# Peptides against a protein of PDB entry 6UG1: the designs that were tried, part 30

Target 1, 304 residues: chain A of PDB entry 6UG1
Amino acid sequence: SNEERKRRKYFHMLYLVCLMVHGFIRNEWINSKRLSRKLSNLVPEKVFELLHPQKDEELPLRSTRKLLDGLKKCMELWQKHWKITKKYDNVGLYMRTWKEIEMSANNKRKFKTLKRSDFLRAVSKGHGDPDISVQGFVAMLRACNVNARLIMSCQPPDFTNMKIDTSLNGNNAYKDMVKYPIFWCEVWDKFSKKWITVDPVNLKTIEQVRLHSKLAPKGVACCERNMLRYVIAYDRKYGCRDVTRRYAQWMNSKVRKRRITKDDFGEKWFRKVITALHHRKRTKIDDYEDQYFFQRDESEGIPD
Target 2, 301 residues: chain A of PDB entry 6UG1 as posed
Amino acid sequence: SNEERKRRKYFHMLYLVCLMVHGFIRNEWINSKRLSRKLSNLVPEKVFELLHPQKDEELPLRSTRKLLDGLKKCMELWQKHWKITKKYDNEGLYMRTWKEIEMSANNKRKFKTLKRSDFLRAVSKGHGDPDISVQGFVAMLRACNVNARLIMSCQPPDFTNMKIDTSLNAYKDMVKYPIFWCEVWDKFSKKWITVDPVNLKTIEQVRLHSKLAPKGVACCERNMLRYVIAYDRKYGCRDVTRRYAQWMNSKVRKRRITKDDFGEKWFRKVITALHHRKRTKIDDYEDQYFFRRDESEGIPD

## One batch from the design tools (peptide; made by RFdiffusion4, then SolubleMPNN)

Design b1_p10_8_s2 (from b1_p10_8, 6 letters changed)
Fold by OpenDDE base, seed 2:
Parts: C-alpha cells; structure tokens; sequence
Structure b1_p10_8_s2 (fold): chain B 304 residues (1-304), chain A 10 residues (1-10)
C-alpha cells in the first residue's frame, strides 16, 4: 500500500538517524584522552616519523609514500595489539530485512548496549568485534596526531524494497555479510590533498580512491546486508560529512535511487541531520574534498 | 518509546 511505503520510508529515516548518532557517539568515545595515552605507546618513534613526513618539495609523492608506509606499519602494530576478534551478535550494524525488524519488535530482546567504559576497556585490551577494532585503530592514529576520520557505512533497512518476505538465503549469510566492512578509516594526505582509505581489520588494505573503492560491496549476496548508500565521515573535531561519493562509482545512476536524498524533501531532511551532527567550522580540507566530489559528479554525468 | 528501544539496540 501507499501507507506501507510511507511507513518504511519513515522507519528508514528514523533508523538512519539512530545509526548516524551511534557513529557520532563512537567518534566521541575514541577521542578519550585515557585511551589516547595508552594507544600512543603502541607506535614506535620510527613509525611516528613516517606518519609525519617532511614535505618533499621536489617530489610530494615521496612524502605520500612515507605516510602510506607508516599507515601500513600501524596496521601491523594494530594486528599485534588486537587479541580477540569477536563475531557480531546476530547481524551487528549490517542491514536487517523488514521481516527481521518486525520479528525483533515482537521479541523484547534485551539488547546489551556497550557502555563507554566497556568500549574503552575492550579497545585497550584488544578484545571486541571488528567495528570496535576499527574504531580503536582510528583512536590510535588520532593518538599519533594523524588526521584520521572514522567512516561508517550506515545500513538502514531498504525502503525501496516493498517485499514483505525477503527471506535471505541461509548458511553463507554471515560470511557474505562480513566480507566488506561497515566501519573503516580515512587519513588526510596533506601532500596530495586527498583522503587515504584504510581498512585495518577486514580487507587489511590501504587505497587512494579515484573512481571506486575495494571497500564497496560487490555481488548480490554481499549487498543483501551491506548496501553502500550512506558513508558518513566523523573527524577528530566532531565534523560529520557525507563521503558516499568517494566510494560510489555510480552515485547518480544507482546509489541515489536507494537513498532518502532521491527527492528534494529527503535531500533537505538529510542535510538537516548532517548539520545537526556537524560540530566544527568548515576548513580548506572540506574545500578540497568538495572539489573532488564535484569532479566525480561531472565525470559520472547525469543519469539519463 | 520505539525510538528509545531502537537506540537501545545500538
């Protein structure tokens, strides 16, 4: 019905806000001074120097290479720190079906909210799910004065799916679900004026995204619970930015159709949500990023 | 209520 379409759209919007607020809260928690002091001790001076290379005036690419090497070594150090990777409880923050949402509304399952103290202890000990691990990695880079963002791929239920019974096919569901991350890191490269994408936990990759990312889910099974629609960046200064354009090859033709921002009302609403979570002034880094997104929109073209 | 229950799921 038209009512069910409205209900699913509304529930998608509500769920998206809850996810974005969750990302904001986790971004605040990883700014913990107590955690920062502990995690800075994991990074030797020689690796810290690679994270903060001098500007090579002859070849800025040499400075970027040092930063990339420093980030690689930080990923290796992080793997040594991280002792226990827990599986997600159920589907974690991956996308739920409408049926799972309805069934979960009927089952008053006491969701154990992870308290801030428990999170900080988990990161400090190296015990937790992949999301906690990525968040801790961002905290470690921030402890080393790296301009690292927490990235969250928000997975609200698909309001474009009007099917009542989307039975996800069984046994491979978890492996396909966790094939691509929901949380990752971006690091500002002051030499190239670009964000470097870092997945320290899942794919264990560092990339300089041009047209597409390795972190973008591919294949039907992987996209059932991880649909790239809302990639939100949380910086150390409580900035909140939509960075979906970086990771979406087909933003205009494909991704936009699955976003609340497909219409003017949804665009205006989503901008209000971003603005409410954006607690810093604009910077030249935002100008370079917006210029890159503009060039990517021009290069994709307007969908016919 | 539903919002608080949803927020308690995160």
Amino acid sequence: as target 1 above (304 residues)
Amino acid sequence: EEIEELLKKF
Scores: peptide ipSAE 0.024, ipTM 0.728, DockQ to the pose 0.086
Fold by OpenDDE base, seed 5:
Structure b1_p10_8_s2 (fold): chain B 304 residues (1-304), chain A 10 residues (1-10)
Amino acid sequence: as target 1 above (304 residues)
Amino acid sequence: EEIEELLKKF
């Protein structure tokens, strides 16, 4: 019905705000001075120097290569620190079906929200789920004065799915769900004027995204609980930016159709949500990023 | 707090 379509759109919007605020709160917790002092001790001076290379005036690419080597060594150090990777409780922050949402509304099971103290302890011990691990990795880079962003792929329920029963066939193995991450890191390369993508936990990869990312979910089974629609970046100065364009190959033709921003009302609403979570002034880094997104939109074209 | 309560209602 038209009413069920409105209900699902509204619930998607509400769920998206809750996810985006969750990302904001986790980003504040990452900025803990107590955690920063502990995590800086994991990074030896030689690795810190690689994270902060001098500008090579002859070949700026040499400075980028040092930064990439420093980030690789930080991933190796993080793997040594992280002792226990817990499975997610149920589906974690992966996408729920409409049936799962309805069943959860009937079950008065209060989700135990992880307290800030428990999060800081989990990161310090190296014991937690993959999301806590990625968030801790971003905290370690920030402790080393690296301009690292927490990236969150927000997974609200699919308001474009109008099926009554959206139950996934029971064969959707946990392995297919967790094949691609929900949280990752971006690091600013001041030499190339680009964001470097870092997945320290899942794919254990570093990439300089040009047209597409390895972190973008591929295949039907993986896309059932992880649809690339809202990739939100939280920086160390409480900036909030939509960076979906970086990771979406087909933003205009495919991704936009599954976003609330498919219409002018949704675009204006989503811009208000981003603005409410964006607690810093614009910088030259934002100008370089917007220029890159513009070039990506021109290169994709408008779908016929 | 309110947002944690909202997340607990889902």
Scores: peptide ipSAE 0.027, ipTM 0.729, DockQ to the pose 0.087
Fold by OpenDDE base, seed 4:
Structure b1_p10_8_s2 (fold): chain B 304 residues (1-304), chain A 10 residues (1-10)
Amino acid sequence: as target 1 above (304 residues)
Amino acid sequence: EEIEELLKKF
């Protein structure tokens, strides 16, 4: 019905706000001074020097290569720190079906919201789910004065799916779900004027995204619970930015159709949400990023 | 409206 379409759209919007606020709160928690002091001790001086290379005026790429090597060593150090990777409780922050939402409305399972103290203890011990591990890795880089962002791929229910039964049939549902991350890191490269993508936990990869990312879900089974639609970046100064354009090859032709921003009302609403979560002034880094997104939009073209 | 009011609480 038209009413069910409206209901699903509004529920998607509400769920998206709750996810984006969750990302904001986790980004605040990883700025903990107590956690920072502990995590800085995991990084030897030689690795710290690689994270902060001198600018090579002749070949800026040499400085970028040192930074990339420093980030690789930080991923290796993080794997040594992290002792226990827990499975997600149910589906974690991956996408729920409409049927799962309707069934959960009847069962008020109190999501045990992890308290700030418990989160800091989990990161400090190296015990938790993959999301806690990624968030802790971002905290370690920030403790080393690296301009690292927490990235969250927000997975609200698909309001474009009008099927009544959206049950997922598959024996490998968990493996397919966790194949691609929900949380990762970006690091600012001051030499190339670009964000470097870092997945320290899931794919254990570092990339300089041009047209496509390895972190973008591929295949039907992986996309059932992980649709690349809302990739939100949270920086150390409480900036909030939509960075979906980086990770979406087909933003205009495919991804936009699955977003609330497909119409002017949804675009204006989503901009208000981003603005409400963005607690810093604009910087030259934002200008370089917006220029990159513009060039990517021109290169994709506007779909006819 | 309710979603905008919810946003003002954060």
Scores: peptide ipSAE 0.023, ipTM 0.712, DockQ to the pose 0.082
Fold by OpenDDE base, seed 1:
Structure b1_p10_8_s2 (fold): chain B 304 residues (1-304), chain A 10 residues (1-10)
Amino acid sequence: as target 1 above (304 residues)
Amino acid sequence: EEIEELLKKF
């Protein structure tokens, strides 16, 4: 019905705000001074120097290479620190079906909310789910004075899916779900004036995204619980930015149709949510990023 | 309205 379409759109919006606020709160927790002091001790001086190379005036690419080598060594150090990767208790923050949401509303299952103290202990011990591990890696880079962002791929239920039964049947459903991450890292390269993408936990990869990312879900089974629609960046200064354009190859042709921002009402509403979560002034880094997004929109063109 | 009230809490 038209009413069920409105209800699903409203519930998608509410769920998206809850996810974006969760990302904001986790970004505050990883700024903990107590955690920072512990995690800085994991990074030897030689690795710290690679994270902070001098500018090579002859070939700025040499400075970028040193930074990339420093980030690779940080991923290796993080793997040594992380002792226990827990499975998600259910689907974690991956996308739920409409049927799963309806069944969960009837079941008063008290979700045990992880407290800040429990999170800080989990990261310090190296014991937790993949999301806690990525968040801890961002905290370690921030402890080394690296301009690292926490990235969250927000997975609200698909309001464009009007099927009554949306149950996902499959023995490999968990394996397909966790094939691509929900959380990752970005690091500012001051030499190339670009964000470097880092997945320290899932794919264990570093990339300089041009047109496509390895972190973008591919294949039907993987996209059922991980649809790239709302990739939100949280920086160390409590900035909040939509960075979906970096990871979406087909933002205009495909991704926009699955977003609340497909219409003017949804665009204005989503801008209000981003503004409410953005607690810093604009910087020259934001100008370089917006210029890159503009060039990506021009290069994709308008869908026919 | 309810979503705007939720946004005012941030």
Scores: peptide ipSAE 0.023, ipTM 0.711, DockQ to the pose 0.218

Design b1_p10_8_s3 (from b1_p10_8, 6 letters changed)
Fold by OpenDDE base, seed 4:
Structure b1_p10_8_s3 (fold): chain B 304 residues (1-304), chain A 10 residues (1-10)
Amino acid sequence: as target 1 above (304 residues)
Amino acid sequence: EEVEELLKKF
């Protein structure tokens, strides 16, 4: 019905805000001074020097290569720190079906909200789910004065799916779900004027994304609980930015159709949400990023 | 409206 379409759109919007606020709160928690002091001790001086290379005026690429090597060594150090990777409780922050939403409305299972103190202890011990591990890795890079931001792929229920039953029949549902991350890291490369993508936990990869990312879900089974449509970046200064354009090859032709921003009302609403979560002034880094997104939109073309 | 009020609480 038209009413069910309106209900699903509204619930998608509400759920998206709750996810984006969750990302904001986790980004605040990883700025903990106590955690920073502990995590900085995991990084030897030689690795710190690689994270902060001098600018090579002749070949800026040499400085980028040092930074990439430093980030690789940080991923290896993080794997040594991390002792226990827990499975997610149920589906974690992956996408729920409409049936799962309806069933959960009847069962007020108190989401056992992890307290800030418990989160800091989990990161400090190296015990937690993959999301806590990624968030802790971002905290370690920030402790080393790296301009690292937390990335969250927000997974609200699909308001474009109008099926009554959206049950998932797959025996391998968990493996397919966790094949691609929900949280990752980006690091600012001041030499190339680009963000470097870092997945320290899931795919254990470092990318300089041009047209596509390895972190973008591929295949029907993987996309059931992980649709790339709202990739939100949270920086150390409480900036909040939509970076979906980086990871979406087909933003205009495919991804936009599955976003609330497909219409002018949804675009204006989503801009208000981003603005409310963006607690810093604009910088030249934002200008370089917006220029990159513009060039990517021109290169994709506007769908007819 | 309700979503904007929820945003004001954060």
Scores: peptide ipSAE 0.022, ipTM 0.712, DockQ to the pose 0.217
Fold by OpenDDE base, seed 1:
Structure b1_p10_8_s3 (fold): chain B 304 residues (1-304), chain A 10 residues (1-10)
Amino acid sequence: as target 1 above (304 residues)
Amino acid sequence: EEVEELLKKF
């Protein structure tokens, strides 16, 4: 019905806000001064120097290569620190079906919300789920004075899916779900004026995204619980930015149709949500990023 | 309206 379409759109909006606020709260927790002091001790001086290379005036690419080598060594150090990777309870923050949401509303299952103290202990011990591990890696880079962002791919239920039964049947559903991450890192390269993508936990990759990312879900089974629609960046200064354009090859032709921002009402609403979560002034880094997004929109073109 | 009230709580 038209009413069920409105209900699913509303519930998608509410769920998206809850996810974006969760990302904001986790980004605040990883700024903990107590955690920062502990995690800085994991990074030797030689690796710290690679994270902070001098500008090579002859060939700025040499400075970028040092930063990339420093980030690779940080990923190796992080793997040595992380002792226990817990499986997600159920589907974690991956996309739920409409049926799973209805069944969960009927079941008064008290989701045990992880407290700040428990999170800080989990990161410090190296014991937790992959999301806690990525968040801890961002905290370690921030402890080394690296301009690292926490990235969250928000997975609200698909309001464009009007099927009554959306149950996902499959024995490999967990493997397909966790094939691509929901949380990752971005690091600002001051030499190339670009964000570097870092997945320290899942794919264990460092990427300079041009047109496509390795972190973008590919294949039907992987996209069932991980649809690239709302990739939100949280910086160390409590900035909040939509960075979906970086990771979406087909933003205009495919991704926009699955977003609340497909219409003017949804766009204005989503801008209000981003503004409410954005607690810093604009910087030249935002100008370089917006210029890159503009060039990516021009290069994709308007879908026919 | 309700979503704007939810946004006013942040």
Scores: peptide ipSAE 0.022, ipTM 0.708, DockQ to the pose 0.222
Fold by OpenDDE base, seed 2:
Structure b1_p10_8_s3 (fold): chain B 304 residues (1-304), chain A 10 residues (1-10)
Amino acid sequence: as target 1 above (304 residues)
Amino acid sequence: EEVEELLKKF
């Protein structure tokens, strides 16, 4: 019905706000001074120097290479620190079906909220799910004074799916679900004027995204619980930015159709949500990023 | 807390 379409759209919007606020809260928690002091001790001086290379005036690419090597070594150090990777409880923050949502609403299950103290202990001990691990990695880079963003791929239920039964078929659902991350890191490269993408936990990759990312879900089974639609960046200064354009090859032709921002009302609403979560002034880094997104929109073209 | 409870209730 038209009512069910409205209900699913509204529920998608509410769920998206809850996810974005969760990302904001986790971004605040990883700014903990107590955690920072502990995590800085994991990074030896030689690796810190690679994270902060001098500007090579002859070849700025040499400075970027040092930064990339430093980030690789940080990823290796993080693997040594992280002792226990827990499985997600149920589907974690991956996308739920409409049936799962309805069943969960009927089941008054006491959900155990992870307290800030428990999160900080989990990161400090190296015990937790992959999301906690990524968040801790961002905290470690921030402890080394690296301009690292927490990236969250928000997975609200698909309001474009109007099927009554949205049950997912298959025994491999968990493996396919966790094939691509929900959380990752971006690091500002001051030499190339670009964000470097870092997945320290899942794919264990460092990339300079040009047209597409390795972190973008591919294949039907992987996309059932992980649709790239809302990639939100949380910086150390409580900035909040939509960075979906970086990771979406087909933003205009494919991704936009599955976003609330497909219409002017949804665009204006989503901008209000971003603005409410954006607690810093604009910087030249935002200008370089917006210029890159503009060039990517021009290069994709307008969908027919 | 409420947001994580909301996120879990869904």
Scores: peptide ipSAE 0.028, ipTM 0.737, DockQ to the pose 0.074; fails the geometry check
Fold by OpenDDE base, seed 3:
Structure b1_p10_8_s3 (fold): chain B 304 residues (1-304), chain A 10 residues (1-10)
Amino acid sequence: as target 1 above (304 residues)
Amino acid sequence: EEVEELLKKF
């Protein structure tokens, strides 16, 4: 019905706000001064120097290569620190079906809200789910004065799916769900004027995204619980930005149709949510990023 | 309504 379409759209909006607020709160927690002091001790001086290379004026690419080597070594140090990767209790922050949401409304499953103290302890011990591990890695880079963002791929239920039964195809194993991350890191390269993408936990990869990312879900089974639609960046100064354009090859042709921002009402609403979560002034880094997004929009073209 | 009211609070 038209009513069920409206209900699913509204529930998607509410769920998206809850996810974006969750990302904001986790980004605040990883700025803990106590955690920062502990995590900085994991990074040797030689690795710190690689994270902060001098500007090579002859070949700026040499400075970027040092930063990339420093980030690789930080991933290796993080793997040594992290002792226990816990499975998610259910689907974590991956996408739920409408059937799972309807069944969960009947079951008052107390989401075990992880307290800030328990999160800080988990990161400090190296014991937790993959999301806690990525968040802790961002905290370690921030402890080393690196301009690292927490990235969250928000997975609200698909309001474009109008099926009554949204049961998953029987092969949706936990392995297929977790094939691609929900959380990752971005690091500002001051030499190339670009964000470097870092997945320290899942794919264990560092990339400079051009047209497509390795972190973008590919294949039916993994896309059932992980649809790239809302990739939100949380910086060390409590900035909040939509960075979906970086990771979406087909933003205009495919991704936009599955976002609340497909209509003017949804666009205005989503801008208000971003503005409410954005607690810093604009910087030249935002100008370089917006220029990159503009060039990516022009290069994709208008969908036929 | 509730989401529109939540939307009006933003």
Scores: peptide ipSAE 0.020, ipTM 0.689, DockQ to the pose 0.103; fails the geometry check

Design b1_p10_8_s4 (from b1_p10_8, 5 letters changed)
Fold by OpenDDE base, seed 3:
Structure b1_p10_8_s4 (fold): chain B 304 residues (1-304), chain A 10 residues (1-10)
Amino acid sequence: as target 1 above (304 residues)
Amino acid sequence: EEVQELLEKF
């Protein structure tokens, strides 16, 4: 019905706000001064120097290569620190079906909200789910004065799916769900004026995204619980930015149709949510990023 | 109510 379409759209909006607020809170928690002091001790001086290379004026690419080597070594150090990767209790922050949401409304499952103290302890011990591990990695880079962002791929239920039964195809194993991350890191390269993408936990990869990312879900089974639609960046100064354009190859042709921002009402609403979560002034880094997004939009073209 | 349950899930 038209009513069920409206209900699913409103529920998607609500769920998206809750996810974006969760990302904001986790980004605040990883700025803990106590955690920062502990995690900085994991990074040797030689690795710290690689994270902060001098500007090579002859070949700026040499400075970028040092930063990339420093980030690789930080991933290796993080793997040594992290002792226990817990499975998610259910689907974590991956996308739920409409049927799972309806059934969950009937079951008051007390989600054990992880307290800030328990999160800080988990990161400090190296014991937790993949999301806690990525968040802790961002905290370690921030402890080393690196301009690292927490990235969250928000997975609200698909309001474009109008099926009554949204049961997953029987082959949706936990392995297919977790094939691609929900959380990752971005690091500002001051030499190339670009964000470097870092997945320290899942794919264990560092990339400079051009047209497509390795972190973008590919294949039916993994896309059932992980649809790239809302990739939100949380910086060390409590900035909040939509960075979906970086990771979406087909933003205009495919991704936009599955976002609340497909219409003017949804666009204005989503801008209000971003503005409410953005607690810093604009910087030249935002100008370089917006220029990159503009060039990516022109290069994709208008969908036919 | 559903909002509160969603907020408690995160």
Scores: peptide ipSAE 0.024, ipTM 0.743, DockQ to the pose 0.088
Fold by OpenDDE base, seed 1:
Structure b1_p10_8_s4 (fold): chain B 304 residues (1-304), chain A 10 residues (1-10)
Amino acid sequence: as target 1 above (304 residues)
Amino acid sequence: EEVQELLEKF
């Protein structure tokens, strides 16, 4: 019905806000001064120097290469620190079906919300799920004074899916779900004026995204619980930005149709949510990022 | 209604 379409749209919006607020809270927790002091001790001086290379005036690319080598060594150090990767309880923060949401509303399962103290202990011990591990890696880079963002791919239920039964049947459903991350890191390269993508846990990759990312879900089975629609960046200064354009090859032709921002009402609403979560002034880094997004929109063109 | 009121507060 038209009513069920409205209901699913509004529930998607509410769920998206809850996810974006969760990302904001986790970004605050990883700024813990107590955690920062512990995690800085994991990074030797030689690796710290690689994270902070001098500007090579002859060839700025040499400075970027040092930063990339420093980030690679940080990923190796992080893997040595991380002792136990827990599986997600059920589907974690991956996308639920409409049927799973209805069944969960009927079952008063008290989701045990992880407390700040438990999170800080988990990161400090190296024991937790992949999301806690990525968040801890961002905390370690921030402890080394690196301009690292926490990235969250928000997975609200698909309001464009009007099927009554959306149950996902499959023995490999967990493997397909976790094939791509929902949390990762970005690091500002002050030499190239670009964000570097870092997945320290899942794919263990460092990427300078141009037109496509390795972190973008590919294939039907992977996209069932991980649809690239709302990639939100949380910085160390409590900035909140939509960075979906970086990771979406087909933003205009495909991704926009699955977002609340497909219409003017949804766009205005989503801008208000971003503004409410954005607690810093604009910087030249935001100007370089917006210029890159503009060039990516022009290069994709308007869909026919 | 409640979700709409919550969404209108944004």
Scores: peptide ipSAE 0.022, ipTM 0.707, DockQ to the pose 0.117
Fold by OpenDDE base, seed 4:
Structure b1_p10_8_s4 (fold): chain B 304 residues (1-304), chain A 10 residues (1-10)
Amino acid sequence: as target 1 above (304 residues)
Amino acid sequence: EEVQELLEKF
């Protein structure tokens, strides 16, 4: 019905705000001074020097290569720190079906909200789910004065799916779900004027994304609980930015159709949400990023 | 409205 379409759109919007606020709160928690002091001790001086290379005026690429090597060594150090990777409780922050939403409305299972103190202890011990591990890795890079931001792929229920039953029949549902991350890291490369993508936990990869990312879900089974449509970046200064354009090859032709921003009302609403979560002034880094997104939109073309 | 009130509480 038209009413069910309106209900699903509204619930998608509400759920998206709750996810984006969750990302904001986790981004605040990883700025903990106590955690920073502990995590900085995991990084030897030689690795710190690679994270902060001098600018090579002749070949800026040499400085980028040092930074990339430093980030690789940080991923290896993080794997040594991390002792226990827990499975997610149920589906974690992956996408729920409409049936799962309806069933959960009847069962007020108190989401056992992890307290800030418990989160800091989990990161400090190296015990937690993959999301806690990624968030802790971002905290370690920030402790080393690296301009690292937390990335969250927000997974609200699909308001474009009007099927009554959206049950998932797959025996391998968990393996397919966790094949691609929900949280990752980006690091600012001051030499190339680009963000470097870092997945320290899931795919254990470092990318300089041009047209596509390895972190973008591929295949029907993987996309059932992980649709790339709202990739939100949280920086160390409480900036909040939509970075979906980086990871979406087909933003205009495919991804936009599955976003609330497909219409002017949804675009204006989503801009208000981003603005409310963006607690810093604009910088030249934002200008370089917006220029990159513009060039990517021109290169994709406007769908007819 | 309710989504805006939720945004104002954060």
Scores: peptide ipSAE 0.023, ipTM 0.727, DockQ to the pose 0.217
Fold by OpenDDE base, seed 2:
Structure b1_p10_8_s4 (fold): chain B 304 residues (1-304), chain A 10 residues (1-10)
Amino acid sequence: as target 1 above (304 residues)
Amino acid sequence: EEVQELLEKF
């Protein structure tokens, strides 16, 4: 019905806000001074120097290479620190079906909210799910004074799916679900004027995204619980930015159709949500990023 | 807390 379409749209909007606020709260928690002091001790001076290379005036690319090497070594150090990767409880923050949502609403399950103290302990000990691990990695980079963002791929239920039964078929659902991350890191490269993408936990990759990312879900099974629609960046100064354009090859033709921002009302609403979560002034880094997104929109073209 | 309870409830 038209009513069910409206209900699913509104529920998607509510769920998206909840996810974005969760990302904001986790971004605050990883700014913990107590955690920062502990995690800075994991990074030896030689690696810290690679994270903060001098500007090579002859070849700025040499400075970027040092930063990339430093980030690689940080990823290796993080793997040594992280002792226990827990599986997600159920589907974690991956996308739920409409049936799962309805069943969960009927089941008054006591959900165990992870407290800030428990999160900080988990990161400090190296015990937790992949999301906690990524968040801890961002905290370690921030402890080394790196301009690292927490990235969250928000997975609200698909309001474009109007099927009553949205049951997912298959025994491999968990493996396909966790094939691509929900959380990752971005690091500002002051030399190239670009964000470097870092997945320290899942794919264990460092990339300079041009047209597409390795972190973008591919294949039907992987996209059932992980649709790239809302990639939100949380910086150390409580900035909040939509960075979906970086990771979406087909933003205009494909991704936009599955976003609340497909219409003017949804665009204006989503901008209000971003603005409410954005607690810093604009910077030249935002100008370089917006210029890159503009060039990517021009290069994709307007969908027919 | 409420947001996480909301995120967990859904």
Scores: peptide ipSAE 0.028, ipTM 0.754, DockQ to the pose 0.074; fails the geometry check

